Peptides against a protein of PDB entry 5K2M. Designs and how they scored, part 25

Target 1, 273 residues: chain A of PDB entry 5K2M
Amino acid sequence: MRIGITYTVLRREEMAIKERAGEFGEVVMLHEDDLLFPGNYDLDVVIIRNVSHFKALYTARLFESEGIPTVNSSRLIFEAGDKLFATLRLAGKVPVPEWKAALSEGGALRVPDSLGYPLVSKPVFGSWGRLLAKVNDRDSLEAVLEHRKWMKNPLYGIHYFQEFVEKPGRDIRSYVIGGEFVGAIYRYSNHWITNTARGGKAEPCSDPEVEELSVKAWEAFGEGALAIDIFESEKGLLVNEVNPNMEFKNAARVTGADMAGKLVEYAVEVAKT

## One batch from the design tools (peptide; aimed at target 1 T8 S52)

Design b2_p15_4_s2 (made by RFdiffusion4, then SolubleMPNN; from b2_p15_4, 5 letters changed)
Fold by OpenDDE base, seed 2:
Structure b2_p15_4_s2 (fold): chain B 273 residues (1-273), chain A 15 residues (1-15)
Amino acid sequence: as target 1 above (273 residues)
Amino acid sequence: MEEEERELLEKLAEK
């Protein structure tokens, strides 16, 4: 078996994936600078680890066009990596924060009529809580909308909003690979954005309700490896978002779960189908 | 360079 691994930066995750993949076959590391298409790739499966959502999406689709399956698939990356499209999948299966989407400033200005204040403005793409805004009032909403008008990417004109969820100084990140729950962590932060990439502490989460909800959230997509972000709200657990390009260094360290091994095992299964 | 890549590289360089 020949396993490709695409990457932008060799992180601890990519090193762990490489190491575990070496137990199953020959490993081919493919930096973004190595990727040209159409190509003559002799690979049974490719694990997609590009940092950029869009680079990951296009890389997956390009390998699929060569008849090489990817983990994650371009379909999953597309649907799960867009916060709005992910919400559309999730909302049919699991509790999610109340949300609204608007396609114009005039539409966006009516969102508080449904969600009230405070609300959260999110871009439909982006990582590490980038461009998340807590919008407390009309003046703040107008400011966010004004700034969006001058942003170059047209996707910033897609206005996605959620209710502001009061969290207990933490959120949950769980991991589901091939439909199997692998583990979960609490991410602590003194800020309303609890992402560990902003200096949060991680601790193990062992909660059967989190496990059940995480599997149900994964089933909304039905394939691949997902990190699932869950809020502990006053009204119970809410699935906030999923990530098809998951970081798991902190989770693997804290839980002791072999997340890299589980990802490779799943990729090997995909290669055999 | 993608903004996410830039931020990741900056974080990796600070550690």
Scores: peptide ipSAE 0.019, ipTM 0.625, DockQ to the pose 0.110
OpenDDE base, seeds 1, 3, 4, 5: peptide ipSAE 0.016, 0.015, 0.015, 0.016; ipTM 0.579, 0.564, 0.571, 0.571

Design b2_p15_4_s3 (made by RFdiffusion4, then SolubleMPNN; from b2_p15_4, 6 letters changed)
Fold by OpenDDE base, seed 1:
Structure b2_p15_4_s3 (fold): chain B 273 residues (1-273), chain A 15 residues (1-15)
Amino acid sequence: as target 1 above (273 residues)
Amino acid sequence: KEEEERERLFKLAEK
């Protein structure tokens, strides 16, 4: 078994994946600078750990074009890594926050007619709460839309909104790999954005309802390794988003779950199919 | 610093 690992930065996650992959076969570390296509890669599977969503997506697709399966697949990265596309998958299977999408400023200005205020503006791509805005009123909505006009990436012209969900000072991050629930954490923050990557604290989450909902959310996609963000709302648990390029160092530390091992085991399974 | 690493990752994810 020859396992490739693509990466941008050698983080704790990549080090753990490398270590566990070594137990299953030969490991080939591939920095982004090493990736040239078409190439002659002698690999049975590639674990995708590029930091950029788009770099991860294209890397996966390029290996797949040479007959090498990836974890995650380019399909999964594409569908799960876009907040709108992920919502489309999730909404048919699990409870999600109320949402609206608009393709113009004029359309976006009508979103409050359905969602009310406050609402949350999100780009369809991005991580760590980048460009999230809590929109409390019309003036704030107009400001967000004005700024979007000057952003260079055309994807910023795709307007995605959610209802603002009141949370108990935390959210939940769960992990499902190959359909198996691996673990979950609470992420605490004094800010409405609860992502631990912004300085939040993590604690173990042991809740059977979270486990069941997490597996159902994964089943909406049906493959790969996903981190799942869940809100505790007055309406119950809501699946906010999924991440096909998960960070897990804090979750692994807090829960003791072998997330790197589970990811490698799944990659080995994929290689054998 | 963990904060510097986070900032670096944040910038890399934009590319």
Scores: peptide ipSAE 0.230, ipTM 0.832, DockQ to the pose 0.898
OpenDDE base, seeds 2, 3, 4, 5: peptide ipSAE 0.011, 0.222, 0.236, 0.000; ipTM 0.418, 0.828, 0.834, 0.366; seeds 2, 4 fail the geometry check

Design b2_p15_4_s4 (made by RFdiffusion4, then SolubleMPNN; from b2_p15_4, 7 letters changed)
Fold by OpenDDE base, seed 1:
Structure b2_p15_4_s4 (fold): chain B 273 residues (1-273), chain A 15 residues (1-15)
Amino acid sequence: as target 1 above (273 residues)
Amino acid sequence: KEKEEREELFKLADR
C-alpha cells in the first residue's frame, strides 16, 4: 500500500495522519510545490490535506484523472465545501437553519422579508468564520452588499443567508469518517462565532442525539470524512455546515479519539475498492 | 505561537 498525503502546511493533523499511515504502508508526503500534472504517481490512494478549499478540490480531481482515488473525493470536497451546495444536500435529510440564497443585490435586499432580522451573511466558501456578518438591520445589509461589490472573486456575488440562531455560548463539532461516528466536542465562545480557530475552548461532547444526527448528516453525502457543525437551538439540534477538510487536533486531544487512524483506515478501504 | 500559526493559515486560505 502506497499512501500519498498532500498538504500546504505540516500541522499536527498532517503529522498524525503521516504517523498512522506508516502503519499501513509506504507514505509519500506531497507538498503543494510537488504537485505537477499530468504526472507519474505510483500511489494507491491520496489523503487530501491542502488548506485551500479550491486547491484541495483541484488536487483531488487531478489525482482522480490519473486513476488514483482520494480522501476526500473531488465530488465530496465540491459539495461539502460550498456552504450552499452542502445546505442543498443536508436540507433533505436533517434539520438545518432557515436559509435563503440570492444571485443579485436586489434579490438579497428581499431576504429579510422572509427570514427577518437578525440574519447571518456568509460567503459560500471559506473557513474559520471569515466574512461572516450578523446583520441586524437594513443599514447593515446594505453595507455588506456594498462591500461585496468590491470583492474580486465572483463567488462573493453569490449571497447566502441564514437565520441567526441563538446558541448557549457554544456549538458542537462532530466527526464522521466512512459513516462511523468518531467523536464530538463543544466549542465555547463569548462571541456569536464559536469556532475554536478564533480562540474558543473545546470540551468533549457525549450526546446520543448528536451522534445520530451526525451520521444522518454524513449520509446526505454518503462518503468520506466530514466534520459537522451543529447548533443547539430552541428548535432542537440544527446542522449548520460540514467541512471536508477538517481540523481535529483539539477534538482528538479532548476526546482521545483516534481521528487520524480512522481517516487512514478509511483511505486504505477506499484504495482497496 | 498558536496565534501566529493561525495568522499564517489565514494567509494560505482562499481569498
Scores: peptide ipSAE 0.284, ipTM 0.853, DockQ to the pose 0.722
OpenDDE base, seeds 2, 3, 4, 5: peptide ipSAE 0.280, 0.268, 0.277, 0.280; ipTM 0.851, 0.848, 0.849, 0.852

Design b2_p15_5 (made by RFdiffusion4)
Pose (drawn by RFdiffusion4):
Structure b2_p15_5 (pose): chain A 273 residues (1-273), chain P 15 residues (1-15)
Amino acid sequence: as target 1 above (273 residues)
Amino acid sequence: AADTEWWEALPQFLR
């Protein structure tokens, strides 16, 4: 059993994964510098841990082209990592915040007629709560759209919006690996953006409703290891997003759950074809 | 590295 781990820097998550994988077989640490294709890699499975979402997608696709299964797969990395593609997959399967998509500035200006104010603008490929905007009126919408327009990345031209959900000073992050619920936390903040990467704080979450909803959200994709974001609202729990390159150091510490171990166990199972 | 753009990511891994 040879288990590859692709990484950019060795965060706590990557170190814990390396350790757990060592109990099952030879660990081959693959920095981005070690990645060259086409190439001969002798691996039964690769755990994708690249910090760049896009580098993780392409390395997963490249290893798949060498006949080497990846966790997560290139398909899941793409579908689950893109807010719009992921929302299309979650819709009708679990409750989600109301959302709209537009392909131009003009189309985006009509979004408030459907969603109302306040509304949330976010990039389709983003993480860590970056470039999220709470838009309370037309002037703010025009400001966000003007800035998006002048940004170089054509992906900023895909305009994705959600109604603003009044959360109770926190949100929920849960983890489902291979269909098994492995844990959840609350992420608190005095700011409506609650990511731990922006200073949000983790506490244990033992709400049985989140466990079931989290499995249903995972079932919309039917594979892999997913970190799932959930909102509490006046209309019950809403699934906001799913994440295919999970960070869990605060979550594992707070809940005591072995998220790195469970990811590895799942990877060994996929390594057996 | 964390903010590598999608169009710049793939050529880094190719011959």

Design b2_p15_5_s1 (made by RFdiffusion4, then SolubleMPNN; from b2_p15_5, 7 letters changed)
Fold by OpenDDE base, seed 4:
Structure b2_p15_5_s1 (fold): chain B 273 residues (1-273), chain A 15 residues (1-15)
Amino acid sequence: as target 1 above (273 residues)
Amino acid sequence: SGDTPPEEALPLFLK
């Protein structure tokens, strides 16, 4: 078994994946600078850990074009890593926050007629709350839409909106790998954008409803390793988004779950199919 | 959303 690991930055997650992968076979670390295609890669599977969504997507597709399976697959990265495409999958299987998509400014200006205020403007791609806006009124909506016109990436012209969900000062991040629930954490924040990136408190989440919902959310995609962001709302649990390039250092630390091991085990099974 | 973003990728209020 030869396991590739593509990466941008050697983080705690990549180190843990490397270490655990070494128990199953030969590990080939592949920094982005090492990747040229077409190539002659002698690998049974590649674990995709590129930081950029698009780099991860294209890297996965390039390996797949050479007959090498990836975890996650380019299909999963594409569908799960786009908030709108992810919503389209999720909405048929699990409760999600109310959402609207518009393809023009004129369409976007009508979104409050359905969602009301406050609403959340999201880019369809991006991580760590980047370019999330709580839109409280018409003036704020107009400003967001105007700014989007000046963004170079045409994907910023895809207007995705969500209802503003009042959260109890936290959200839930769960992890499902190969259809198996691995663990979940509460992420605490006083900000409406819950992000533990800079020392936010994380605690174990042991909730059967979270486990069940997380598995159902994963089943909307039907493959791979996903981190799942869940809101506690007045309407109950809502699946906000999924991440096909999961960070798990905090979750692994807090839960004690071998997330790196589970990811490698899944990659090994993918290599055998 | 990630747990360990590059600093350059963080919103200003998370810096």
Scores: peptide ipSAE 0.016, ipTM 0.552, DockQ to the pose 0.043
OpenDDE base, seeds 1, 2, 3, 5: peptide ipSAE 0.015, 0.014, 0.014, 0.015; ipTM 0.539, 0.538, 0.535, 0.588; seed 3 fails the geometry check

Design b2_p15_5_s2 (made by RFdiffusion4, then SolubleMPNN; from b2_p15_5, 9 letters changed)
Fold by OpenDDE base, seed 4:
Structure b2_p15_5_s2 (fold): chain B 273 residues (1-273), chain A 15 residues (1-15)
Amino acid sequence: as target 1 above (273 residues)
Amino acid sequence: SEFIEPEDALPLFLK
C-alpha cells in the first residue's frame, strides 16, 4: 500500500495523518510544489490536504485522471466545498437554515423580501468565516453587494444568503468518515461566528440527535470524510455547512477520537475498491 | 517552518 498525502502546510492534522498512514503502508508526502501533471505516480490512494478548496479540487481530479482514487474525491470536494451546492444536497435530507441564492445584484436586493433581516451573506467558497457578513439592513446589503462587484473572482457574483440563526453562544462541529460518526464538539464564541480557528474554545458534544443528524447530512453526499457544522436554533438543529477538507486538531484533542486514523482507514478501504 | 498551527496559519489565508 502506497499512500500519498498532498498538503500546502504541515499542520497537526497532516502530521497525524502521516503518522497513522505509516502503519498501513508507505507514505509519500506531496507538497503542492511537488505536484506536476500528467505524472507518473505510483500510489494506491491520495489523501487530499491542500488548504485551498480549488487546489484540493483540482489535485483530486488530476490524481483521479491518473487512475488514483482520492480522499476526498473531486466530486465530494466540488459539491461539499461549495456552500450553495452543499446546501442543495443537504436541503433534500436534513433541516438547513433558510437560504436564498441570487445571480445578480438586482436579484440579491430582493432577498430580504423573503428572508427578512438580519441576513448572513456568504461567499460560496472559503473557510474560517472569511467574507461572512451579518446584514442587518438595506444599507448593509447594498454595501456588501457593491464590494462584491469589485471582487475579481466571478464566484463572488454568486450571491448566497442565509437567515441569521440565533445561537446559544456556540455551534457544533461533527465529523463523519465513510458514513461513521467519529465525534463532535461544541465551539464556543462570544461572536456570531463561532469558529475555533478564530480563538473559540472546544468542548465534547455527546448528543444522539447530533450523531443521527450528522450521519444523515453525510448521506446527502454519500462518500468521504466530512466535517459538519450544525446550529442549535429555536426551531431545532440545523445543518449549516459541511467541509470536505476538515481541520480536526481541536476536535481530536477534545474528544480523543482518532480522526486521523479513521481517515487513513477509510483511504485504505477506498484504495482496495 | 513547514509546520504551522491552524490558528497561526489563519492570517495567511484570510488575505
Scores: peptide ipSAE 0.009, ipTM 0.533, DockQ to the pose 0.053
OpenDDE base, seeds 1, 2, 3, 5: peptide ipSAE 0.008, 0.007, 0.014, 0.008; ipTM 0.526, 0.530, 0.533, 0.535; seed 3 fails the geometry check

Design b2_p15_5_s3 (made by RFdiffusion4, then SolubleMPNN; from b2_p15_5, 7 letters changed)
Fold by OpenDDE base, seed 3:
Order: structure tokens, then sequence, then C-alpha cells
Structure b2_p15_5_s3 (fold): chain B 273 residues (1-273), chain A 15 residues (1-15)
């Protein structure tokens, strides 16, 4: 078996994936600079580890066009990597924060009539809490919308909003690979944006309700490897978002779960189908 | 230069 691994930066995750993949067959590391299409790739499966959502999406689709399956698939990256499209999948299966989407400033100005204040403005793409805004009032909403008009990427004109969820100084990140729950962590932060990449502490999360909810959230997509962000709210557990390009170094360290091994095992299964 | 999603992610990996 020949396993490709596409990457932008060789992180701890990519090193662990490479090491585990070597136990199953020949490993071919493919930096973004090595990727030209159409190409004659002799690979049974490709693990997609490009940092950019769009680069990951297009890389996956390009390999699929050559008849090579990918983990994750371009379909999964497309549906899970967009916050609005992910919400559309999740909302039919699991509890999610209340949300609204608007396609114009005039539409966006009516969002508080439904969600109230405070609300959260999110871009539909991007990671690590970039361009998240807590909007407490009308003046703040108008300011966010004004700034969005001057952003060049047309996707910033897609206005996605959620209710503001009061969290107990933490959130949950779980991992589901091939439908199997692999592990979960608490991410602690004193800021309303909880992210371990910003210096937050991580602790193991051993909650059967989190496990069940995480599997159900994965089933909304029905394939691949997903990180799942869950809020603890007054309404109970809410699935906030999913990530088809997961970081897991902190979760693997804290839980002891072999996330890299589970990802490789799943990729090997995909190669055999 | 329009910061690519990649350039925006780099500061988190350089830490």
Amino acid sequence: as target 1 above (273 residues)
Amino acid sequence: SEFTEEEDALPLFLR
C-alpha cells in the first residue's frame, strides 16, 4: 500500500501520521510545492493535511479526479469546513446554537429581531476565532457590517450569526474518526473565545453524553475524520462547529489516544473500498 | 498582499 500525505507545514500531527502510516506501507510526503495536476500519482489513498481550507478542498478534489480516494474527501471538506454548510448538516441531527444567515446588510440588520443581543458574527470560513465578533448592540452590528463591506473576499458578504452562548470558562473538543469516538478534551480560557492555540489549558473530557453527541454529529456527515467543538450551555450540550482539518497534538497528549494511528487505520480502510 | 489562509495560520505554528 502507498499512502500519500499532503502538507503545508510539517507539524507534530503530520510527523505522527507519517510514523504510523509507515507501519501500513510506503509513505509519500507531498508538500504543496510538489502538487501539480493532472499528474501520474501512484497512491492508494491520500491523507489531506494542507493548512488552508481551500487548498485542502482543491487538493482532495484533484486527487479524486485521478481516481485516488482522500481522507478527508473533498465532499466532507466542503460541507464541514464551511460553518454555515456544517450548521445545515448538524441542525437536523444534534442541538446547535440558534443561528441566522443573511445575504445582505439589510438582511443582517434584521437578525437581532430573531436572535436578540448579544449575538456572535462569524465568517463562514477560517479558523482559530479569526473575525469572530461579539455584538452587544445595534451600533456594534452596524460597525461589523460596515467593515465587512470593505473586505475583498466575497465570502465576507455571507453573514452568519449565532446566539451568544455563555460558557463555563471552557469548551469541549472531541474527535470522531470513521464513526468511532477517539477522545475529547476540555479547553480552558478566560476569554469568550476558547482555543488552546491561544495558550489555553487542556484536560481530558470523559463524559458519555459528549461521546454520544460527538458520534451523532459525525453521523450528520457520515464519513471521515472530524474534530467537533461542543459548548456546555444552560440548554445542555450544543455542537458549535466541526473541523475536517483537525489539530490533535494537545488532545493526543492529554488523553493518550492514538489519533494519528486511528486516522491512518481509517485511510487504509478507505483505500480498500 | 492578501493574507492567504495559510499565512494567517502560520503565526499559530511558529509558536
Scores: peptide ipSAE 0.018, ipTM 0.574, DockQ to the pose 0.064
OpenDDE base, seeds 1, 2, 4, 5: peptide ipSAE 0.015, 0.017, 0.015, 0.017; ipTM 0.537, 0.547, 0.546, 0.568; seed 4 fails the geometry check

Design b2_p15_5_s4 (made by RFdiffusion4, then SolubleMPNN; from b2_p15_5, 8 letters changed)
Fold by OpenDDE base, seed 1:
Structure b2_p15_5_s4 (fold): chain B 273 residues (1-273), chain A 15 residues (1-15)
Amino acid sequence: as target 1 above (273 residues)
Amino acid sequence: SGNIEEEEALPLFLK
């Protein structure tokens, strides 16, 4: 068994994956600078750990073009890593926050007629709560839309909105790998953006409803390793987003779950299919 | 999770 691991930065997650992969076979670490295609890669599977969503997506597709399976697959990275495409998968299987997509400023200005205020404006791609805006009124909506016009990437012209969900000062992040629930955490924050990368405290979450909902959310995609972000709302649990390029250092530390091991085990299974 | 987002548009297709 030869296991590739692609990466941008050797984080705690990549170190843990490398260590566990070494128990199953030969490990080949592949920094982004090492990746040239077409190549002559002698690998049974590749674990994709590139930090960039797009670099991860293209890296996965390039290995797949050479007959090498990846974890996650390029299909999963594509569908799960785009907030709108992920919502399209999730909405048919699990409760999600109310959402609207608009393809123009004129369309976006009508979103409050359906969702009301406050709204959350999100890019369809992005991480760590970057470019998330709480939109409380018309003036704020106009400001967000004006700023988006001047952003270089045309994908910022795809307007994705959610209802603002009042949360109890926390959200939930769960992890499902190969259809198995691995664990979950609460992420606490005094800000409406609860991301732990912004200094949020993590605590274990042991809730059967979270486990069931997390598995159902994973089943909307049907493969791979996903982190799942869940809101506690007045309407009950809502699946906000999924992430096919998960950070898990805080969750692994807090829960004691072997997320790196589960990821490697799944990659080894994929290599054998 | 943290992704570095590129400022350039990339194709939204898989083949």
Scores: peptide ipSAE 0.019, ipTM 0.615, DockQ to the pose 0.191
OpenDDE base, seeds 2, 3, 4, 5: peptide ipSAE 0.019, 0.020, 0.018, 0.017; ipTM 0.555, 0.615, 0.564, 0.560; seeds 2, 3 fail the geometry check

Design b2_p15_6 (made by RFdiffusion4)
Pose (drawn by RFdiffusion4):
Structure b2_p15_6 (pose): chain A 273 residues (1-273), chain P 15 residues (1-15)
Amino acid sequence: as target 1 above (273 residues)
Amino acid sequence: SFLEEEEDFLEEEAS
């Protein structure tokens, strides 16, 4: 059993994964510098841990082209990692915040007629709560769209919006790996953006409703290891997003759950074809 | 090319 781990830097998550994988077989640490294709790699499975979402997608696709299964797969990395594609997959399967998509500035200006104010603008490929905007009126919408327009990345031209959900000073992050619920936390903040990457704080979450909803959200994709974001609202729990390159250091510490171990166990199972 | 800025930002922040 040879287990590959692709990484950019060795965060706590990557170190814990390397350790757990060592109990099952030879670990081959693959920095981005070690990635060259086409190439001969002798691996039964690769755990994708690149910090760049896009580099993780392409390395997963490249290893798949060498006949080497990846965790997560290139398909899941793309579908689950893009807010719009992921919302299309979650819709009708679990409750989600109301949302709209537009393809131009003009189309985006009509979004408030459907969603109302306040509304949330976010990039389709983003993480860590970056470039999220709470838009309370037309002036703010025009400001966000004007800035998006001048940004170089054509992906900023895909305008994705959600109604603003009044959450109780926190949100929920849960983890489902291979269909098994492995844990959840609350992420608190005095700011409506609660990501731990922006200073949000982790506490254990033992709500049985989140466990079931989290499995249903995972089932919309039917594979892999997903970190799932959930909002509490006046209309019950809403699934906001799913994440295919999960961070969990604060979550594992707070809940005591072995998220790195469970990811590895799942990877060994996929390594057996 | 347009992805370089996003990639660089995330990798420098993780470092």

Design b2_p15_6_s1 (made by RFdiffusion4, then SolubleMPNN; from b2_p15_6, 11 letters changed)
Fold by OpenDDE base, seed 5:
Structure b2_p15_6_s1 (fold): chain B 273 residues (1-273), chain A 15 residues (1-15)
Amino acid sequence: as target 1 above (273 residues)
Amino acid sequence: DYLKELIEEAEKRAA
């Protein structure tokens, strides 16, 4: 078994994945600078750990074009890594926050007619809560739209909105790999953005409802390794988003779950298929 | 702060 691991930065997660992969076979670390395509890669599977969503997507697709399966697949990265596309998958399977999408400023200005205020403006791509905006009124909405208009990337012209969910000072991050629930954490913050990447604290989450919902959310995609963000709302648990390029060092530390091992085990299974 | 750690790790590699 030859396991490739693509990466941008050797984080704690990549170190853990490398270590665990070594138990199953030969590990080939592939920094972005090492990748040229087409190539002659002698690999049974590649674990995709590029930081950039787009670099991860293209890297996965390039390996797949050479007959090498990837974890995650380019399909999963594409669908799960886009907040709107992920919502489209999730909405038919699990409770999600109320959402609207608009393709123009004129359309976006009508979103409050259905969602009301406050609402949350999200880019369809991005991590660590970047460019999330709590929009409290019409003036704020106009400001967000005006700023988006002058942003370089045309994807910022895809307007994705959610209802503002009042959370109990925390959210939930769960992990499902190959359909198996691996673990979950609470992420605490005094800010409405509870992401631990912004200084939140993590504690173990042991809730059967979270486990069940997380598996159902994963089933909306049907493959791969996903981190799942869940909100505790007045109307129950809501699946906010998923991440096909999950960070798990805090969750692994807090829960004691062997997330790196589970990811490698899944990759080995994919290689054997 | 994970973002800070990520940046520091990236800078370390770039050096």
Scores: peptide ipSAE 0.015, ipTM 0.576, DockQ to the pose 0.086
OpenDDE base, seeds 1, 2, 3, 4: peptide ipSAE 0.016, 0.015, 0.015, 0.009; ipTM 0.558, 0.574, 0.572, 0.563; seed 1 fails the geometry check

Design b2_p15_6_s2 (made by RFdiffusion4, then SolubleMPNN; from b2_p15_6, 10 letters changed)
Fold by OpenDDE base, seed 5:
Structure b2_p15_6_s2 (fold): chain B 273 residues (1-273), chain A 15 residues (1-15)
Amino acid sequence: as target 1 above (273 residues)
Amino acid sequence: DYLKEIEEAIIKEAE
């Protein structure tokens, strides 16, 4: 078996994936600079680890066009990597924060009529809590919308909002690969954005409810490897978002779970299908 | 390219 791994930067995750993939077959590391299409790639499966969401999406689709399956698939990257599209999948299966989407400023200005204040403005793409805004009032909403007008990417004109969820100084990151719950962590932060990339502490999360909810969230998509962000709210557990290009170095370290191995095992299964 | 700038920042954070 020949396993490709596409990457932008060799992170701890990519190193771990490479190491584990070597146990199953020949590993071909493919930096973004090495990728040209159409190509004659002799690979049974490709694990997509490009940092950019869009580069990951296009890379996956390009390999698929060559008849090579990818983990994750371009479909999953597309649907899970967009916060709005992910919400559309999740909302029918699991509890999610109340949300609204608007396609104009006029529409966006009416969102508080439904969600109230405070609310959270999110871009439909992006990671590590970038461009998240806690919107406390009308003036703040107008400011966010004004700034979005001057952003060059038209996707910033897609206005996605959630209710502000009061969290107990932490959130949950879980991992589901091929439908199997692999592990979960608490991410602690005094900031309303609890992402560990911003210096939060991670601790193991052992909660059967989290496990069940995480699997259900994965089932909304039905394939691949997903990191799942879950909020502990007054209403119970809420699935906030999913990530089809997951970071897991902290989770693997804290839980001892073989995240990289599980990902490789799944990729091998995909290759055999 | 604004997206490129963001991506480059992400890459730097990942390094």
Scores: peptide ipSAE 0.017, ipTM 0.528, DockQ to the pose 0.625
OpenDDE base, seeds 1, 2, 3, 4: peptide ipSAE 0.016, 0.014, 0.015, 0.014; ipTM 0.506, 0.544, 0.553, 0.539

Design b2_p15_6_s4 (made by RFdiffusion4, then SolubleMPNN; from b2_p15_6, 10 letters changed)
Fold by OpenDDE base, seed 5:
Formats: sequence, structure tokens, C-alpha cells
Structure b2_p15_6_s4 (fold): chain B 273 residues (1-273), chain A 15 residues (1-15)
Amino acid sequence: as target 1 above (273 residues)
Amino acid sequence: DYLKEYIEEIEREAE
């Protein structure tokens, strides 16, 4: 078994994946600078750990074009890594925050007619709460839309909105790999964005409802390794988003779950399929 | 965390 691992930065996650992968076969670390295509790679599977969503997506697709399966697949990275596309998958299977999408400023200005205020403006791509805006009123909405006009990436012209969900000072991040629930954590923050990357603390989450919901959310995509962000709302648990390029350092530390091992095991399974 | 900041910068540049 020859396992490739693509990466941008050797994080704790990549180190753990490398270590565990070594137990299953030969490990080939592939920094982004090492990647040229077509490359005639001799690998049974590639674990995609590029930091950039787009680089991860294209890297996965490039390996797939050479007949090498990837974890995650380019399909999963594409569908799960886009907040709107992910919502489209999730909405049919699990409770999600109320959402609206608009393809123009004029359309976006009508979103409050459905969602009301406050609402949350999200770019369809990006991580760690970048460019999330809590929109409390019409003036704020206009400001966000005005700023988006001047952003260079055309994807900023895709307007994705959610209802603002009042959270109890925390959210939940769960992990499902190959359809198996691996673990979950609470992420605590006094800020309405509770991402641990922004200084939140993590604690173990042991809730059967979270486990069940997480698996259902994963089933909306049907493959791969996903981190799932869940809100505790007045309406119950809501699946906010999923991440096909998951960070799990804090979750692994807090829960003791062998997330790296589970990821490698799944990759080996994919290689054998 | 300098690593997180670095990763964020890489992501922003790649987006």
C-alpha cells in the first residue's frame, strides 16, 4: 500500500496522519511544490490535506484523472466545501438554519422579507468565519452588498444568507469518517462566531442526538471524512455547515479519538475498493 | 497562533 499525503503546511493533523499511515504502508509526503501533473504517480490513494479549498479540489481531481482515488474525493470537496452546495445536500436530510440564496443585489435586498433581521451573510467559500457578517438592519445589508461589488472574486457575487441562530455561547463540531461517527466537541466562545481558530475552547460532546444527526448529515454526501458544525438552537439541533478539509487537532486532543487513524483506515478502504 | 494566521493568509491568497 502506497499512501500519498498532499499538504501545504505540516500541521499536527498532517503529522498524525503521516504517522498512522506508516502503519498501513509506504507513505509519500507531497508538498504542493512537489505536485506536477500529469505526473505518473505510483500511489494507491491520496489523502488531500491542502489548506486551500481550491487547491485541494484541483489536486484531488488531478489525481483522480490518473486513476488514483483521493480522500476526500474531488466531488466531496466540491459539494461540501461550498456552503450553498452543502446546504442543498443537507437541507433534504437534516434540519438546517433557514437560508436564502440570491444571485443579484436586487435579489439579496429581498432576503429579509423571508428571513427577517438579524440575518447572517456568508461567502459560499472560505473558512474560520472569514467574511461572515451579522446583518442587523437594512443599512448593514446595503453595506455588505456594496462591499461585495468591489470584491474581485466573482463568487462573492453569490449571496448566501442564513437566519441568525442564537447559540448558548457554544457550537458543536462533530466528525464522521466513512459513515462512522468518530467524535464531537463543544466549541466555546462569547462571540457569535464560535470557531476555535478564533480563540474558542473545546470540550468533549457526548450526545446521542448529535451522533445521530452527524451521521445523517454525512449521509447527505455519502462518502469521505467530514467535520460537521452543529448549532444548538431554540428549534433544536441545526446543521450549519460541513468541512471536507477538517481540522481535528483540538478535537482529537479533547476527545482522545483516533481521528487520524480513522482517516487513514478509510483511505486504505478506499484504495482497496 | 502564528500557524493559524499563516494558514489563513495562504487561504486568502489562494481564494
Scores: peptide ipSAE 0.018, ipTM 0.565, DockQ to the pose 0.119
OpenDDE base, seeds 1, 2, 3, 4: peptide ipSAE 0.016, 0.017, 0.018, 0.016; ipTM 0.550, 0.554, 0.552, 0.564

